# Ledger of designs, part 58: peptides against a protein of PDB entry 6B9H

Target 1, 151 residues: chain A of PDB entry 6B9H
Amino acid sequence: AELCESLLTWIQTFNVDAPCQTVEDLTNGVVMAQVLQKIDPAYFDENWLNRIKTEVGDNWRLKISNLKKILKGILDYNHEILGQQINDFTLPDVNLIGEHSDAAELGRMLQLILGCAVNCEQKQEYIQAIMMMEESVQHVVMTAIQELMSK

## One batch from the design tools (peptide; made by RFdiffusion4, then SolubleMPNN)

Design b2_p18_4_s1 (from b2_p18_4, 10 letters changed)
Fold by OpenDDE base, seed 4:
Structure b2_p18_4_s1 (fold): chain B 151 residues (1-151), chain A 18 residues (1-18)
Amino acid sequence: as target 1 above (151 residues)
Amino acid sequence: SSKKRAELQRFFQELLAK
């Protein structure tokens, strides 16, 4: 999926500790959790991050458990910190991500993280970084942001 | 295209201005 591939490229700019080269690398949620911590370490603090299991392997149940926690964190962050700036009427299916590595649903999850980045305290820095990415990636990001902020 | 690049630039500049 174009959304997933472009946002994977974006996610890679965070240089997190966990492997983040493939779609499969993202399905356990560890990369996403580390990215969220970079976005807002005061909210996604070490206590929050410690709830995400890092030794998941191919256990899709554990993947789904992590992904559910991450999704909840994103939604809570949107409500508590961002003030409902993100349209969350369509949520990613974390079951499909965890069990089947569904790229389309993963893209939607990454889109929510994108929403966090472009609305967080350091949103200016993240937006400026996006502006330095490849044109094709920027286009996908633009569309994704437009969808998130539409009300 | 240059037109597409301009569109992207405008979008993100406007986003920065909010």
Scores: peptide ipSAE 0.712, ipTM 0.952, DockQ to the pose 0.855
Fold by OpenDDE base, seed 1:
Structure b2_p18_4_s1 (fold): chain B 151 residues (1-151), chain A 18 residues (1-18)
Amino acid sequence: as target 1 above (151 residues)
Amino acid sequence: SSKKRAELQRFFQELLAK
């Protein structure tokens, strides 16, 4: 999916430790958890990160478990820290991500993470970084942000 | 494409201003 592809490119700019080259690499949630920690290490601290199981392989049940924790973390962060600046009316289906590597649903998950980045304490830095990306990626990101910020 | 780039710049500049 276009959203997933562009946001995967964006996620890669974080240079996390976990492999993040393919859609499949993101399905276990480890990359997403590491990205969230970079976005706000005080909130997504080591204790939070340690709840995400690593080395899950292709076990879709473990993937889903991780993804559920990550989604909860994002929603809690939005409520507790960001003051609900993003719209979460269309939550990603983490079951489809974990079991089927659904790119569309993964895109929605990454979109929520994008919302965290462009509203966090270092939002200006993340926005400026996006402005230096390829124009086609910027356009997808713009649309994604518009959807998040709409009432 | 020039119009597209201008639109992108305007959007993100407005986002930065919030």
Scores: peptide ipSAE 0.712, ipTM 0.952, DockQ to the pose 0.896
Fold by OpenDDE base, seed 5:
Structure b2_p18_4_s1 (fold): chain B 151 residues (1-151), chain A 18 residues (1-18)
Amino acid sequence: as target 1 above (151 residues)
Amino acid sequence: SSKKRAELQRFFQELLAK
């Protein structure tokens, strides 16, 4: 999916420790958890990160468990810190991500993380970084932000 | 295109201003 591929490129700019080259690399949630910690380390602290299992292999049940924790973290962050600035009526199906590596649903998950980045305390830095990306990627990001923040 | 670049620039500048 176009959304997933563009946001994968965006995720790669965070330079996290976990492998993040393919869609499959993101299905266990480890990369996403590390990205969230970079976005707001005070909220997504080490105690939060330690709840995400890092050695899940191909176990889709463990992937789904991680993804559920991450989604909850994002939603709680949106409510408690961001003041519910993100539309959450259409949530990603983490079962499809964990069991089938569904790119469309993964794209929606990454879109929520994008919402965290462009609304967090350091949003200026993340927005400016996006402005340095390829124009085709910027356009997808723009559309994704518009969808998230349109109430 | 130049039109696309202008649109992107305006969008993100407005986002920065909020």
Scores: peptide ipSAE 0.712, ipTM 0.952, DockQ to the pose 0.854
Fold by OpenDDE base, seed 3:
Structure b2_p18_4_s1 (fold): chain B 151 residues (1-151), chain A 18 residues (1-18)
Amino acid sequence: as target 1 above (151 residues)
Amino acid sequence: SSKKRAELQRFFQELLAK
């Protein structure tokens, strides 16, 4: 999916430790958790990150478990820190991500992370970084942000 | 296109201003 591919490119700019080259690399949630920690290390601290299992292999049950924790973290962050600025009417189906590597649903998850980045304390830095990306990626990001903030 | 670039620039500048 276009959303997933563009946001995967965006995720790669964080230079996290975990492999993040393919859609499959993101399905266990480890990359996403590391990205969230970079976005707000005070909230997504080491204790939070340690709840995400790093060695899940192809175990879709463990992937889903991680993804559920990450989704909860994002929603809690939105409520507690960001003031509920992210539209939560359309949530990603983490079962489809974990079990089937569904790119469309993964795109929705990455979209929520994008919402965290462009609303966090360091939002200016993340927005400016996005403005330096390829035009095609910027357009997808713009649309994704518009969807998140529409009410 | 130039129009597309302008649209993107305006969007993110407005976002930065919030």
Scores: peptide ipSAE 0.712, ipTM 0.952, DockQ to the pose 0.853

Design b2_p18_4_s2 (from b2_p18_4, 12 letters changed)
Fold by OpenDDE base, seed 4:
Structure b2_p18_4_s2 (fold): chain B 151 residues (1-151), chain A 18 residues (1-18)
Amino acid sequence: as target 1 above (151 residues)
Amino acid sequence: SSERQKQLKEFFQELLSQ
């Protein structure tokens, strides 16, 4: 999906330790968790990150478990820190991501992370970085932000 | 296109102003 592909490119700019070259690399949630820690290390601290299993392999149950924790973290962050600026009406199906590597649902998950980035304390830096990305990626990001912030 | 680029720039500039 275009959303997933573009946001994967965006995720890669974070230069996290976990492999993040393919859609499959993101399905265990480890990359996403590390990205969230970069976005707000005070909230997504080491204690939070330690709840994410890093040695998941192909175990879809463990993937789903991680993804559920990450989704909960994002939603809690939105409520507790961001002041509910993210529209949480349409949430990603983490079961489809974990079990089937569903790119569309993964895109929605990455979209929520994008919402965290453009509303966090360092939002100005993240927005400016996005402005330097490929035009096609910027367009997807723009649309994704518009969807998140609409009420 | 140049117009598309302008649209993107304007969007993110407005976002930065918030």
Scores: peptide ipSAE 0.695, ipTM 0.949, DockQ to the pose 0.919
Fold by OpenDDE base, seed 2:
Structure b2_p18_4_s2 (fold): chain B 151 residues (1-151), chain A 18 residues (1-18)
Amino acid sequence: as target 1 above (151 residues)
Amino acid sequence: SSERQKQLKEFFQELLSQ
């Protein structure tokens, strides 16, 4: 999916410790959790991150468990910190991500993380970084942000 | 294109102003 591909490229700019080269690399949630910690380490602190299981392998049940925690974290962050600035009426299906590596649903998950980045305390830095990316990626990101923030 | 680049720049500049 175009959304997933572009946001994967965006996620790679965070240079997290976990492998993040492929869609499959993101399905266990570890990369996403590490990215969220970079976005707001006070909220997504070490205690929160430690609830995300590493070394999941191909265990789709564990992937789904991680993804559910991450989604909850994003939604809680949206309500508690961001003031509901992003839409959540169409939530990603974490079962499809964990069990089938569904790129479309993964794209939706990454889109929510994008919403966190462009609304967090360091939003200026993240937006400026996006402005330095490939034009095609910027366009997808623009559309994704517009969708998130369209009330 | 220049128009596409302009659109992107204007969007993100507006976003930065919020």
Scores: peptide ipSAE 0.695, ipTM 0.949, DockQ to the pose 0.844
Fold by OpenDDE base, seed 3:
Structure b2_p18_4_s2 (fold): chain B 151 residues (1-151), chain A 18 residues (1-18)
Amino acid sequence: as target 1 above (151 residues)
Amino acid sequence: SSERQKQLKEFFQELLSQ
């Protein structure tokens, strides 16, 4: 999916410790959790990150468990910190991500993380970084942000 | 294209102003 591939490229700019080269690399949620910690380390602190299991392998049940925690974290962050700026009427299906590596649903999850980045305390820096990316990626990001903010 | 680049720049500059 175009959304997933573009946002994967965006995620790679965070230079997290976990492997993040493929869609499959993101399905266990570890990369996403590390990215969220970079976005707001005061909220997504070490205690929060420690709830995400790192040694998951191909266990889709563990993947789904991690993804559910991450999704909850994003939604809570949106409510408690961002002031409900992200449209959460269409949530990603974490079961499809964990069990089937569904790129479309993964794209939706990454889109929510994008919403966190462009609304957080350091939003100016993240937006400026996006402006330095490839034009095709910027266009996908623009569309994704527009969809998130359309309430 | 130049128009596409202009559109992107305007969008993100507007976003930065918020």
Scores: peptide ipSAE 0.694, ipTM 0.949, DockQ to the pose 0.917
Fold by OpenDDE base, seed 1:
Structure b2_p18_4_s2 (fold): chain B 151 residues (1-151), chain A 18 residues (1-18)
Amino acid sequence: as target 1 above (151 residues)
Amino acid sequence: SSERQKQLKEFFQELLSQ
């Protein structure tokens, strides 16, 4: 999906420790958890990160478990820190991500993380970084942000 | 393309102003 591919490119700019080259690399949630820690290390601290299982392999049950924790973390962050700025009307189906590597649903998950980045304390830095990306990626990101902040 | 780039810049500039 276009959303997933563009946001994968965006995720890669974080230079996390976990492999993040393919859609499959993101399905275990480890990259996403590390990205969230970079976005707000005070909230997504080491104790939070330690709840995410590493070295999941192809175990889709463990992937789903991780993804559920991450989704909850994002939603809690939105409520507790961001002040409900992210529209959660359409939540990603983490079962489809974990079991089938569904790119469309993964894109929706990454979209929520994008919402965290453009609303966090360092939002100016992340927005400016996006403005330096390729035009095609910027357009997808713009559309994704518009969708997140709509009623 | 120029108009597209202008649209993008205006969007993110507006977002930065929030």
Scores: peptide ipSAE 0.694, ipTM 0.948, DockQ to the pose 0.859

Design b2_p18_4_s3 (from b2_p18_4, 10 letters changed)
Fold by OpenDDE base, seed 5:
Structure b2_p18_4_s3 (fold): chain B 151 residues (1-151), chain A 18 residues (1-18)
Amino acid sequence: as target 1 above (151 residues)
Amino acid sequence: SSKKKEELKKFFEELLAQ
């Protein structure tokens, strides 16, 4: 999916420790958890990160468990810190991500993370970084933000 | 196109101003 591929490119700019080259690399949630910690390390602290299992292999049940924790973290962050600025009535299906590596649903998950980045305390830095990306990626990101923040 | 580039710039600048 176009959304997933563009946001994968965006995720790669965070330079996290976990492998993040393919869609499959993101299905266990480890990359996403590390990205969230970079976005707001005070909220997504080490205690939070330690709840995400890092050695899940191909176990889709463990992937889904991680993804559920991450989604909850994002939603709680939106409510508690961001003041519910993100449109969250259409949530990603983490079962499809974990079991089938569904790119469309993964794209929606990454879109929520994008919402965190462009609304967090350091949103200026993340927005400016996006402005330095390829035009085609910027366009997808713009559309994704518009959809997220349209109440 | 140049028009699309300007559109992107305006969007993100407005986002920065919020």
Scores: peptide ipSAE 0.687, ipTM 0.944, DockQ to the pose 0.846
Fold by OpenDDE base, seed 1:
Structure b2_p18_4_s3 (fold): chain B 151 residues (1-151), chain A 18 residues (1-18)
Amino acid sequence: as target 1 above (151 residues)
Amino acid sequence: SSKKKEELKKFFEELLAQ
């Protein structure tokens, strides 16, 4: 999906330790958890990160478990820290991500992370970084942000 | 293309101003 492809490119700019080259690499949630820690290490601290199981392989049940924790973390972050600046009316289906590597649903998950980045304490730095990306990626990101920030 | 680039720039600059 276009959303997933562009946001995967964006996620890669974080240079996390976990492999993040393919859609499949993101399905276990480890990359996403590491990205969230970079966005706000005080909130997504080591105690939070340690709840995410690593080395899950292709075990879709473990992937889903991780993804559920990550989604909860994002939603809690939005409510507790960001003051509900992002719209979560359409939550990603983490079952489809974990079991089927659904790119569309993964895109929605990454979109929520994008919402965290453009509203966090260092939002200006992340926005400026996006402004330096390829135009095609910027268009997708713009649309994604517009959807998140709409009532 | 120039208009599209300007639209993007305007959007993100407005986002920065929030």
Scores: peptide ipSAE 0.687, ipTM 0.944, DockQ to the pose 0.882
Fold by OpenDDE base, seed 2:
Structure b2_p18_4_s3 (fold): chain B 151 residues (1-151), chain A 18 residues (1-18)
Amino acid sequence: as target 1 above (151 residues)
Amino acid sequence: SSKKKEELKKFFEELLAQ
């Protein structure tokens, strides 16, 4: 999916410790958790990160467990910190991500993380970084943000 | 195109202003 591929490129700019070169690399949630910690380390602190299992291999049940925790964290962050600025009308199906590596649903998850970045305390830095990316990626990001902010 | 570049710049600048 175009959304997933563009947001994967965006995710790679965070330079997290976990491998993040392919869609499959993101399905266990470890990269996403590390990205969220960079976005707001006070909220997504080490105690939160330690709830995400890092050695899941190909176990889709463990992947889904991680993804559910991450999704909950994002939604709680939106409510508690961001002031409900993200529209959660279309939530990703984490079962399809964990069991089938569904790129479309993974794109939806990354879109929620994008919403966190462009609304967090350091949103200026993240928006300016996006403005330095390739135009095709910027267009996908713009559309994704517009969808999140729409009522 | 130049128009697309300007559209992107305008969008993100407005987002920064929020």
Scores: peptide ipSAE 0.687, ipTM 0.944, DockQ to the pose 0.830
Fold by OpenDDE base, seed 3:
Structure b2_p18_4_s3 (fold): chain B 151 residues (1-151), chain A 18 residues (1-18)
Amino acid sequence: as target 1 above (151 residues)
Amino acid sequence: SSKKKEELKKFFEELLAQ
């Protein structure tokens, strides 16, 4: 999906430790958790990150478990820190991500992370970084932000 | 196109101003 591919490119700019080259690389949630820690290390601290299992292999049950924790973290962050700036009416189906590597649903998850980045304390830095990306990626990001903030 | 580039720049500049 276009959303997933563009946001994967965006995720790669964080230079996290975990492999993040393919959609499959993101399905266990480890990359996403590391990205969230970079976005707000005070909230997504080491204790939070340690709840995400790093060695899940192809175990879709463990992937889903991680993804559920990450989704909860994002929603809690939105409520507690961001003041509910992100529209959570349509949530990603983490079962489809974990079990089937569904790119469309993964795109929705990455979209929520994008919402965290462009609303966090360091939002200026993240927005400016996005403005330096490929035009096609910027357009997808713009649309994704518009969808998140529409109420 | 130049119009698309300007649209993007305008959007993110407005986002920065919030």
Scores: peptide ipSAE 0.688, ipTM 0.944, DockQ to the pose 0.850

Design b2_p18_4_s4 (from b2_p18_4, 12 letters changed)
Fold by OpenDDE base, seed 1:
Structure b2_p18_4_s4 (fold): chain B 151 residues (1-151), chain A 18 residues (1-18)
Amino acid sequence: as target 1 above (151 residues)
Amino acid sequence: SSARRQQLRQFFEQLLSQ
């Protein structure tokens, strides 16, 4: 999906420790958890990160478990820190991500993380970084942000 | 394409102003 591919490119700019080259690399949630920690290390602290299982392999049950924790973390962050600035009218189906590597649903998950980045304390830095990306990626990101902040 | 780039810049600059 176009959304997933563009946001994968965006995720790669974080230079996390976990492999993040393919859609499959993101399905275990480890990259996403590390990105969230970079976005707000005070909230997504080491104690939070330690609840995300590493070395998941192809175990889709463990992937789903991780993804559920991450989704909850994002939603809690939105409520507790961001003041409900992210519209969660369409939540990603983490079962489809974990079991089938569904790119469309993964895109929706990454979209929520994008919402965290453009609303966090360092939002200016992340927005400016997006403005330096390729035009095609910027357009997808713009559309994704507009969708998140819509009524 | 120039119009497209300008649209993008306007959007993100507006977002920065929030």
Scores: peptide ipSAE 0.715, ipTM 0.953, DockQ to the pose 0.860
Fold by OpenDDE base, seed 5:
Structure b2_p18_4_s4 (fold): chain B 151 residues (1-151), chain A 18 residues (1-18)
Amino acid sequence: as target 1 above (151 residues)
Amino acid sequence: SSARRQQLRQFFEQLLSQ
């Protein structure tokens, strides 16, 4: 999926410790959790991060458990910190991500993380970083942001 | 295209100004 691939490229700019080269690398939620911690370490602190299991392997049940926690964290962050600037009209199906590595649903999850980045305290830095990416990626990102904030 | 690049820049600059 175009959305997922473009946002995967964007996620890679965070240089997190966990492997983040493929769609499959993102399905256990570890990369996403580390990215969120970079976005707002005061909110997504060590105590929060420690709730995400790192030794998941191919266990789709554990993947889904992690993804549910991450989705909850994103939604709570949007409500408590961002003032509900992100619309949750279409939430990702974390079951499809964890069990089937569904790229479309993963794209939706990454889109929510994008919303956190472009609305957080350090939004200026993240927006400027996006402006340095390839034109095709920027266009996908632009569309994704518009969907989050225009409804 | 140049038009597309201008559109992108305008969008993100507007976003920065919010």
Scores: peptide ipSAE 0.716, ipTM 0.953, DockQ to the pose 0.843
Fold by OpenDDE base, seed 3:
Structure b2_p18_4_s4 (fold): chain B 151 residues (1-151), chain A 18 residues (1-18)
Amino acid sequence: as target 1 above (151 residues)
Amino acid sequence: SSARRQQLRQFFEQLLSQ
């Protein structure tokens, strides 16, 4: 999916410790959790990150468990910190991500993380970084942001 | 295209101003 591939490229700019080269690399949620910690380390602190299991392998049940925690974290962050700026009427299906590596649903999850980045305390820096990316990626990001904030 | 680049720049500059 175009959304997933573009946002995967965006996620790679965070230079997290976990492997993040493929869609499959993101399905266990570890990369996403590390990215969220970079976005707001005061909220997504070490205690929060420690609730995400790192040694998941191909266990889709563990993947789904991690993804549910991450999704909850994003939604809570949106409500408690961002003031409900993200449209949460269409949530990603974490079961499809964990069990089937569904790129479309993963794209939706990454889109929510994008919403966190462009609305957080350091939003200016993240927006400026996006402006330095390839034009095709910027266009996908623009569309994704517009969709998130169209309430 | 130049039009596409301008559209992107305008969008993100507007976003930065919020």
Scores: peptide ipSAE 0.714, ipTM 0.953, DockQ to the pose 0.923
Fold by OpenDDE base, seed 4:
Structure b2_p18_4_s4 (fold): chain B 151 residues (1-151), chain A 18 residues (1-18)
Amino acid sequence: as target 1 above (151 residues)
Amino acid sequence: SSARRQQLRQFFEQLLSQ
């Protein structure tokens, strides 16, 4: 999906330790967790990150478990820190991501992370970085942000 | 296109101003 591919490109700019070259690389949630820690290390601290299993392999149950924790973290962050600026009406189906590597649902998950980035303390830096990306990626990001911040 | 680039620039600049 276009959303997933564009946001994967965006995720790669974080230069996290975990492999993040393919859609499959993101399905275990480890990359996403590391990205969230970069976005707000005070909230997504080491204690939080330690709850994410890093040696998952192809175990879809473990993937789903990680993804559920990450989704909960994002939603809690939105409520507790961001002041509910993200529209949480349409949430990603983490079961489809973990079991089937569903790119569309993964895109929605990455969209939520994008919401965290453009609303966090360092939002100006993240927005400016987005403005330096490819035009096609910027357009997808713009649309994704618009969807998140709409009420 | 130029129009598309302008649209993107305007959007993110507006977002930065919030």
Scores: peptide ipSAE 0.715, ipTM 0.953, DockQ to the pose 0.918

Design b2_p18_5_s1 (from b2_p18_5, 5 letters changed)
Fold by OpenDDE base, seed 2:
Structure b2_p18_5_s1 (fold): chain B 151 residues (1-151), chain A 18 residues (1-18)
Amino acid sequence: as target 1 above (151 residues)
Amino acid sequence: SREEELKKLKEFFESLLQ
């Protein structure tokens, strides 16, 4: 999926500790959790991050468990900190991500994280970083942001 | 054109900075 591939490229700019080269690398949620911590370490603090299991392997049940926690975190962050600026009408199916590595649904998950980044306290830095990415990626990101902020 | 599309991108992201 174009959305997933572009946002994977974007996620890679965070240079998190966990492997983040492939779609499969993101399915356990560890990368996403680490990215969220970078976005807002006061909200996604160590206590929050410690609830995400790191050594999941291929256990899709554990992946789904992590992904559910992450999705909840994103939604709570949107409501509590961002003032519900992200459209959550269509939520990603974390079951498909965890069990099948569904790229389309993963793209939706990453899109929510994108929403966090471009609305957080550090939004200027993240937006400027996006402006330095490949044109094709920028276009996908632009569309994704527009979709998130549309009511 | 490519130039027009680049302009749109720049304007969009700059608008987010406002």
Scores: peptide ipSAE 0.694, ipTM 0.949, DockQ to the pose 0.868
Fold by OpenDDE base, seed 4:
Structure b2_p18_5_s1 (fold): chain B 151 residues (1-151), chain A 18 residues (1-18)
Amino acid sequence: as target 1 above (151 residues)
Amino acid sequence: SREEELKKLKEFFESLLQ
């Protein structure tokens, strides 16, 4: 999916420790968790990160468990820190991500993370970084942000 | 045009910086 591929490219700019080259690399949630920690390490601290299982392999149950925790973290962050500046009514289906590596749903998950980045304390840095990306990626990001910010 | 599209993108992200 266009959303997923573009946001995967965006995610790769974070240079996290976990492999993040393919869609499947993201399905266990480890990359996403590490990205969130970079976005706001005070909120997504080590205690939070430690709840994410890192050695998941192909266990879709563990993937889903991680993804549920991450989604909850994002939603809680939106409520507690961001003041619900993003629309969380259209949520990704983490079951499809974990069990089937559904790119469309993964894109929605990454979109929520994008929402965290463009609203966090360092939003200026992330926005400026996005402005340096390829035009096609910027367009997808723009659309994704617009969707998140709409009421 | 490509120029118009680039302008739109830039303006959008700059607006987010406000």
Scores: peptide ipSAE 0.693, ipTM 0.949, DockQ to the pose 0.860
Fold by OpenDDE base, seed 3:
Structure b2_p18_5_s1 (fold): chain B 151 residues (1-151), chain A 18 residues (1-18)
Amino acid sequence: as target 1 above (151 residues)
Amino acid sequence: SREEELKKLKEFFESLLQ
Protein backbone atom coordinates (compact mmCIF):
# COMPACT_ATOMS: atom_id res chain seq x y z
CA ALA B 1 0.00 0.00 0.00
CA GLU B 2 1.14 3.53 -0.77
CA LEU B 3 0.58 4.68 2.80
CA CYS B 4 2.66 1.86 4.23
CA GLU B 5 5.52 2.28 1.73
CA SER B 6 5.77 6.02 2.28
CA LEU B 7 5.64 5.74 6.04
CA LEU B 8 8.17 2.90 5.96
CA THR B 9 10.53 5.35 4.26
CA TRP B 10 9.74 7.87 6.98
CA ILE B 11 10.34 5.29 9.73
CA GLN B 12 13.76 4.53 8.23
CA THR B 13 14.88 8.10 8.95
CA PHE B 14 14.85 7.31 12.67
CA ASN B 15 17.84 4.96 12.26
CA VAL B 16 16.69 2.54 14.93
CA ASP B 17 18.72 -0.55 15.85
CA ALA B 18 16.18 -3.10 14.61
CA PRO B 19 16.00 -4.02 10.90
CA CYS B 20 13.44 -1.82 9.12
CA GLN B 21 13.85 -2.41 5.38
CA THR B 22 10.63 -4.29 4.60
CA VAL B 23 7.01 -4.50 5.66
CA GLU B 24 7.80 -7.87 7.23
CA ASP B 25 10.49 -6.23 9.38
CA LEU B 26 7.83 -4.06 11.01
CA THR B 27 5.25 -6.77 11.76
CA ASN B 28 6.73 -7.77 15.12
CA GLY B 29 6.46 -4.22 16.45
CA VAL B 30 10.08 -3.90 17.58
CA VAL B 31 10.93 -1.11 15.12
CA MET B 32 7.76 0.76 16.00
CA ALA B 33 8.52 0.51 19.71
CA GLN B 34 12.03 1.86 19.19
CA VAL B 35 10.68 4.73 17.09
CA LEU B 36 8.17 5.65 19.77
CA GLN B 37 10.96 5.72 22.35
CA LYS B 38 12.84 8.19 20.17
CA ILE B 39 9.72 10.34 19.81
CA ASP B 40 9.19 10.60 23.58
CA PRO B 41 11.72 8.73 25.72
CA ALA B 42 10.20 10.07 28.94
CA TYR B 43 6.87 8.39 28.18
CA PHE B 44 8.02 5.41 26.15
CA ASP B 45 10.85 4.70 28.58
CA GLU B 46 13.02 1.64 29.09
CA ASN B 47 10.41 -0.01 31.30
CA TRP B 48 7.82 0.35 28.55
CA LEU B 49 10.20 -0.82 25.83
CA ASN B 50 11.20 -3.88 27.86
CA ARG B 51 7.60 -5.13 27.65
CA ILE B 52 8.05 -5.64 23.91
CA LYS B 53 9.42 -9.08 23.04
CA THR B 54 12.41 -8.80 20.71
CA GLU B 55 12.95 -12.47 19.84
CA VAL B 56 9.66 -13.10 18.05
CA GLY B 57 10.67 -14.85 14.84
CA ASP B 58 7.66 -15.98 12.83
CA ASN B 59 5.41 -16.41 15.86
CA TRP B 60 2.33 -14.47 14.84
CA ARG B 61 0.85 -14.74 18.34
CA LEU B 62 3.86 -12.94 19.80
CA LYS B 63 3.72 -10.36 17.01
CA ILE B 64 0.08 -9.64 17.78
CA SER B 65 0.86 -9.40 21.50
CA ASN B 66 3.57 -6.82 20.82
CA LEU B 67 1.37 -4.89 18.41
CA LYS B 68 -1.47 -4.72 20.92
CA LYS B 69 0.88 -3.26 23.52
CA ILE B 70 2.18 -0.71 21.04
CA LEU B 71 -1.30 0.30 19.94
CA LYS B 72 -2.34 0.72 23.56
CA GLY B 73 0.76 2.81 24.19
CA ILE B 74 -0.05 5.08 21.27
CA LEU B 75 -3.65 5.54 22.36
CA ASP B 76 -2.65 6.20 25.95
CA TYR B 77 -0.03 8.69 24.80
CA ASN B 78 -2.62 10.46 22.69
CA HIS B 79 -5.01 10.67 25.62
CA GLU B 80 -2.56 11.47 28.42
CA ILE B 81 0.03 13.63 26.65
CA LEU B 82 -1.28 14.85 23.29
CA GLY B 83 -4.80 15.66 24.45
CA GLN B 84 -6.85 13.55 22.02
CA GLN B 85 -5.41 15.09 18.85
CA ILE B 86 -5.50 11.80 16.92
CA ASN B 87 -8.74 10.52 15.42
CA ASP B 88 -8.90 6.91 16.60
CA PHE B 89 -12.37 5.71 15.58
CA THR B 90 -10.79 3.48 12.91
CA LEU B 91 -7.98 1.55 14.55
CA PRO B 92 -5.59 -0.75 12.70
CA ASP B 93 -6.30 -4.47 12.83
CA VAL B 94 -3.21 -5.79 14.58
CA ASN B 95 -4.32 -9.37 13.96
CA LEU B 96 -4.00 -8.86 10.21
CA ILE B 97 -0.60 -7.25 10.68
CA GLY B 98 0.79 -10.01 12.88
CA GLU B 99 -0.76 -12.98 11.14
CA HIS B 100 -0.76 -11.86 7.50
CA SER B 101 1.68 -8.92 7.29
CA ASP B 102 -1.18 -6.80 5.96
CA ALA B 103 0.43 -3.67 4.52
CA ALA B 104 -2.74 -1.59 4.58
CA GLU B 105 -3.32 -2.18 8.28
CA LEU B 106 0.38 -1.66 8.99
CA GLY B 107 0.09 1.67 7.20
CA ARG B 108 -2.67 2.65 9.63
CA MET B 109 -0.42 1.73 12.53
CA LEU B 110 2.45 3.82 11.19
CA GLN B 111 -0.01 6.65 10.60
CA LEU B 112 -0.77 6.70 14.32
CA ILE B 113 2.95 6.90 15.07
CA LEU B 114 3.17 9.79 12.60
CA GLY B 115 0.46 11.48 14.63
CA CYS B 116 2.59 11.13 17.74
CA ALA B 117 5.63 12.64 16.03
CA VAL B 118 3.90 15.71 14.59
CA ASN B 119 2.15 16.50 17.87
CA CYS B 120 4.88 15.74 20.42
CA GLU B 121 7.15 18.22 22.18
CA GLN B 122 9.73 17.89 19.42
CA LYS B 123 7.19 18.17 16.59
CA GLN B 124 9.18 20.95 14.93
CA GLU B 125 12.13 18.62 14.43
CA TYR B 126 10.00 15.89 12.87
CA ILE B 127 7.99 18.23 10.65
CA GLN B 128 11.15 19.84 9.32
CA ALA B 129 12.61 16.40 8.61
CA ILE B 130 9.48 15.47 6.63
CA MET B 131 9.84 18.65 4.60
CA MET B 132 13.20 17.34 3.39
CA MET B 133 11.80 14.05 2.07
CA GLU B 134 10.71 13.15 -1.47
CA GLU B 135 7.69 15.04 -2.79
CA SER B 136 5.67 11.85 -3.22
CA VAL B 137 6.29 10.88 0.39
CA GLN B 138 5.37 14.36 1.58
CA HIS B 139 2.02 14.12 -0.22
CA VAL B 140 1.18 10.84 1.47
CA VAL B 141 2.27 12.20 4.85
CA MET B 142 0.20 15.36 4.40
CA THR B 143 -2.90 13.33 3.56
CA ALA B 144 -2.26 11.01 6.49
CA ILE B 145 -1.94 13.91 8.93
CA GLN B 146 -5.07 15.57 7.60
CA GLU B 147 -7.01 12.35 8.07
CA LEU B 148 -5.78 11.94 11.66
CA MET B 149 -6.66 15.47 12.66
CA SER B 150 -10.03 15.63 10.94
CA LYS B 151 -13.03 15.92 13.24
CA SER A 1 1.58 22.81 -11.88
CA ARG A 2 4.40 21.08 -10.03
CA GLU A 3 5.53 24.41 -8.63
CA GLU A 4 2.07 25.08 -7.24
CA GLU A 5 1.88 21.62 -5.68
CA LEU A 6 5.27 22.06 -4.02
CA LYS A 7 4.10 25.40 -2.67
CA LYS A 8 0.99 23.77 -1.19
CA LEU A 9 3.10 21.13 0.54
CA LYS A 10 5.44 23.71 2.01
CA GLU A 11 2.58 25.88 3.21
CA PHE A 12 0.84 22.91 4.81
CA PHE A 13 3.82 21.79 6.85
CA GLU A 14 4.74 25.35 7.77
CA SER A 15 1.19 25.77 9.08
CA LEU A 16 1.76 22.79 11.37
CA LEU A 17 4.77 24.58 12.82
CA GLN A 18 2.59 27.47 14.02
Scores: peptide ipSAE 0.692, ipTM 0.949, DockQ to the pose 0.893
Fold by OpenDDE base, seed 5:
Structure b2_p18_5_s1 (fold): chain B 151 residues (1-151), chain A 18 residues (1-18)
Amino acid sequence: as target 1 above (151 residues)
Amino acid sequence: SREEELKKLKEFFESLLQ
C-alpha cells in the first residue's frame, strides 16, 4: 500500500537498531517500539520498551502481543500527553498485521506513530525533517496528518 | 501545476509549526 511504503521510508529516517528495510521487518513491533522511544523517551522509557519481546521470529502470536502493547501505548500517549489531538475512529487491526503482514493495516499503525511525532514536544524537528523528504512522500504524509487531525 | 502543489505542501507543514 502507498501509505505503508511512504511511512516505511519515513520510519527509516529514525535509524533505529532493529532491521527496518521491509514491511515484514515492522510486523513484530520492535522497530515501532524503538521509534516511539525516540519520539518521547520519558514516556516510552526502558521499562516500557522491555515489555516488547525482541526474539519473535515468525511467531504471529508473539507479534500480535507486541503490537497490542504498542497500540495501547500510542493511545495512552495521545490521551495522557497529547490531549486527544489524534482522531482514533479508525484503528489498525493488529491481528491482520501480525498474522498476515497486512500492509494497509500496518500503514494505519505507522500513521498513528506519525501523529505522535508531529504533536510531541520535538514536533518542530520531525516536521522539518519531513519537509526535506521527496515530494511524493510529503504528499502522503500530509494526507495522513490531515486525516488524524480532522475531528 | 507542480509548482502549486509544492507551494501547498510547504504551506501545510509550515502551518503545523505554528
Scores: peptide ipSAE 0.693, ipTM 0.949, DockQ to the pose 0.882

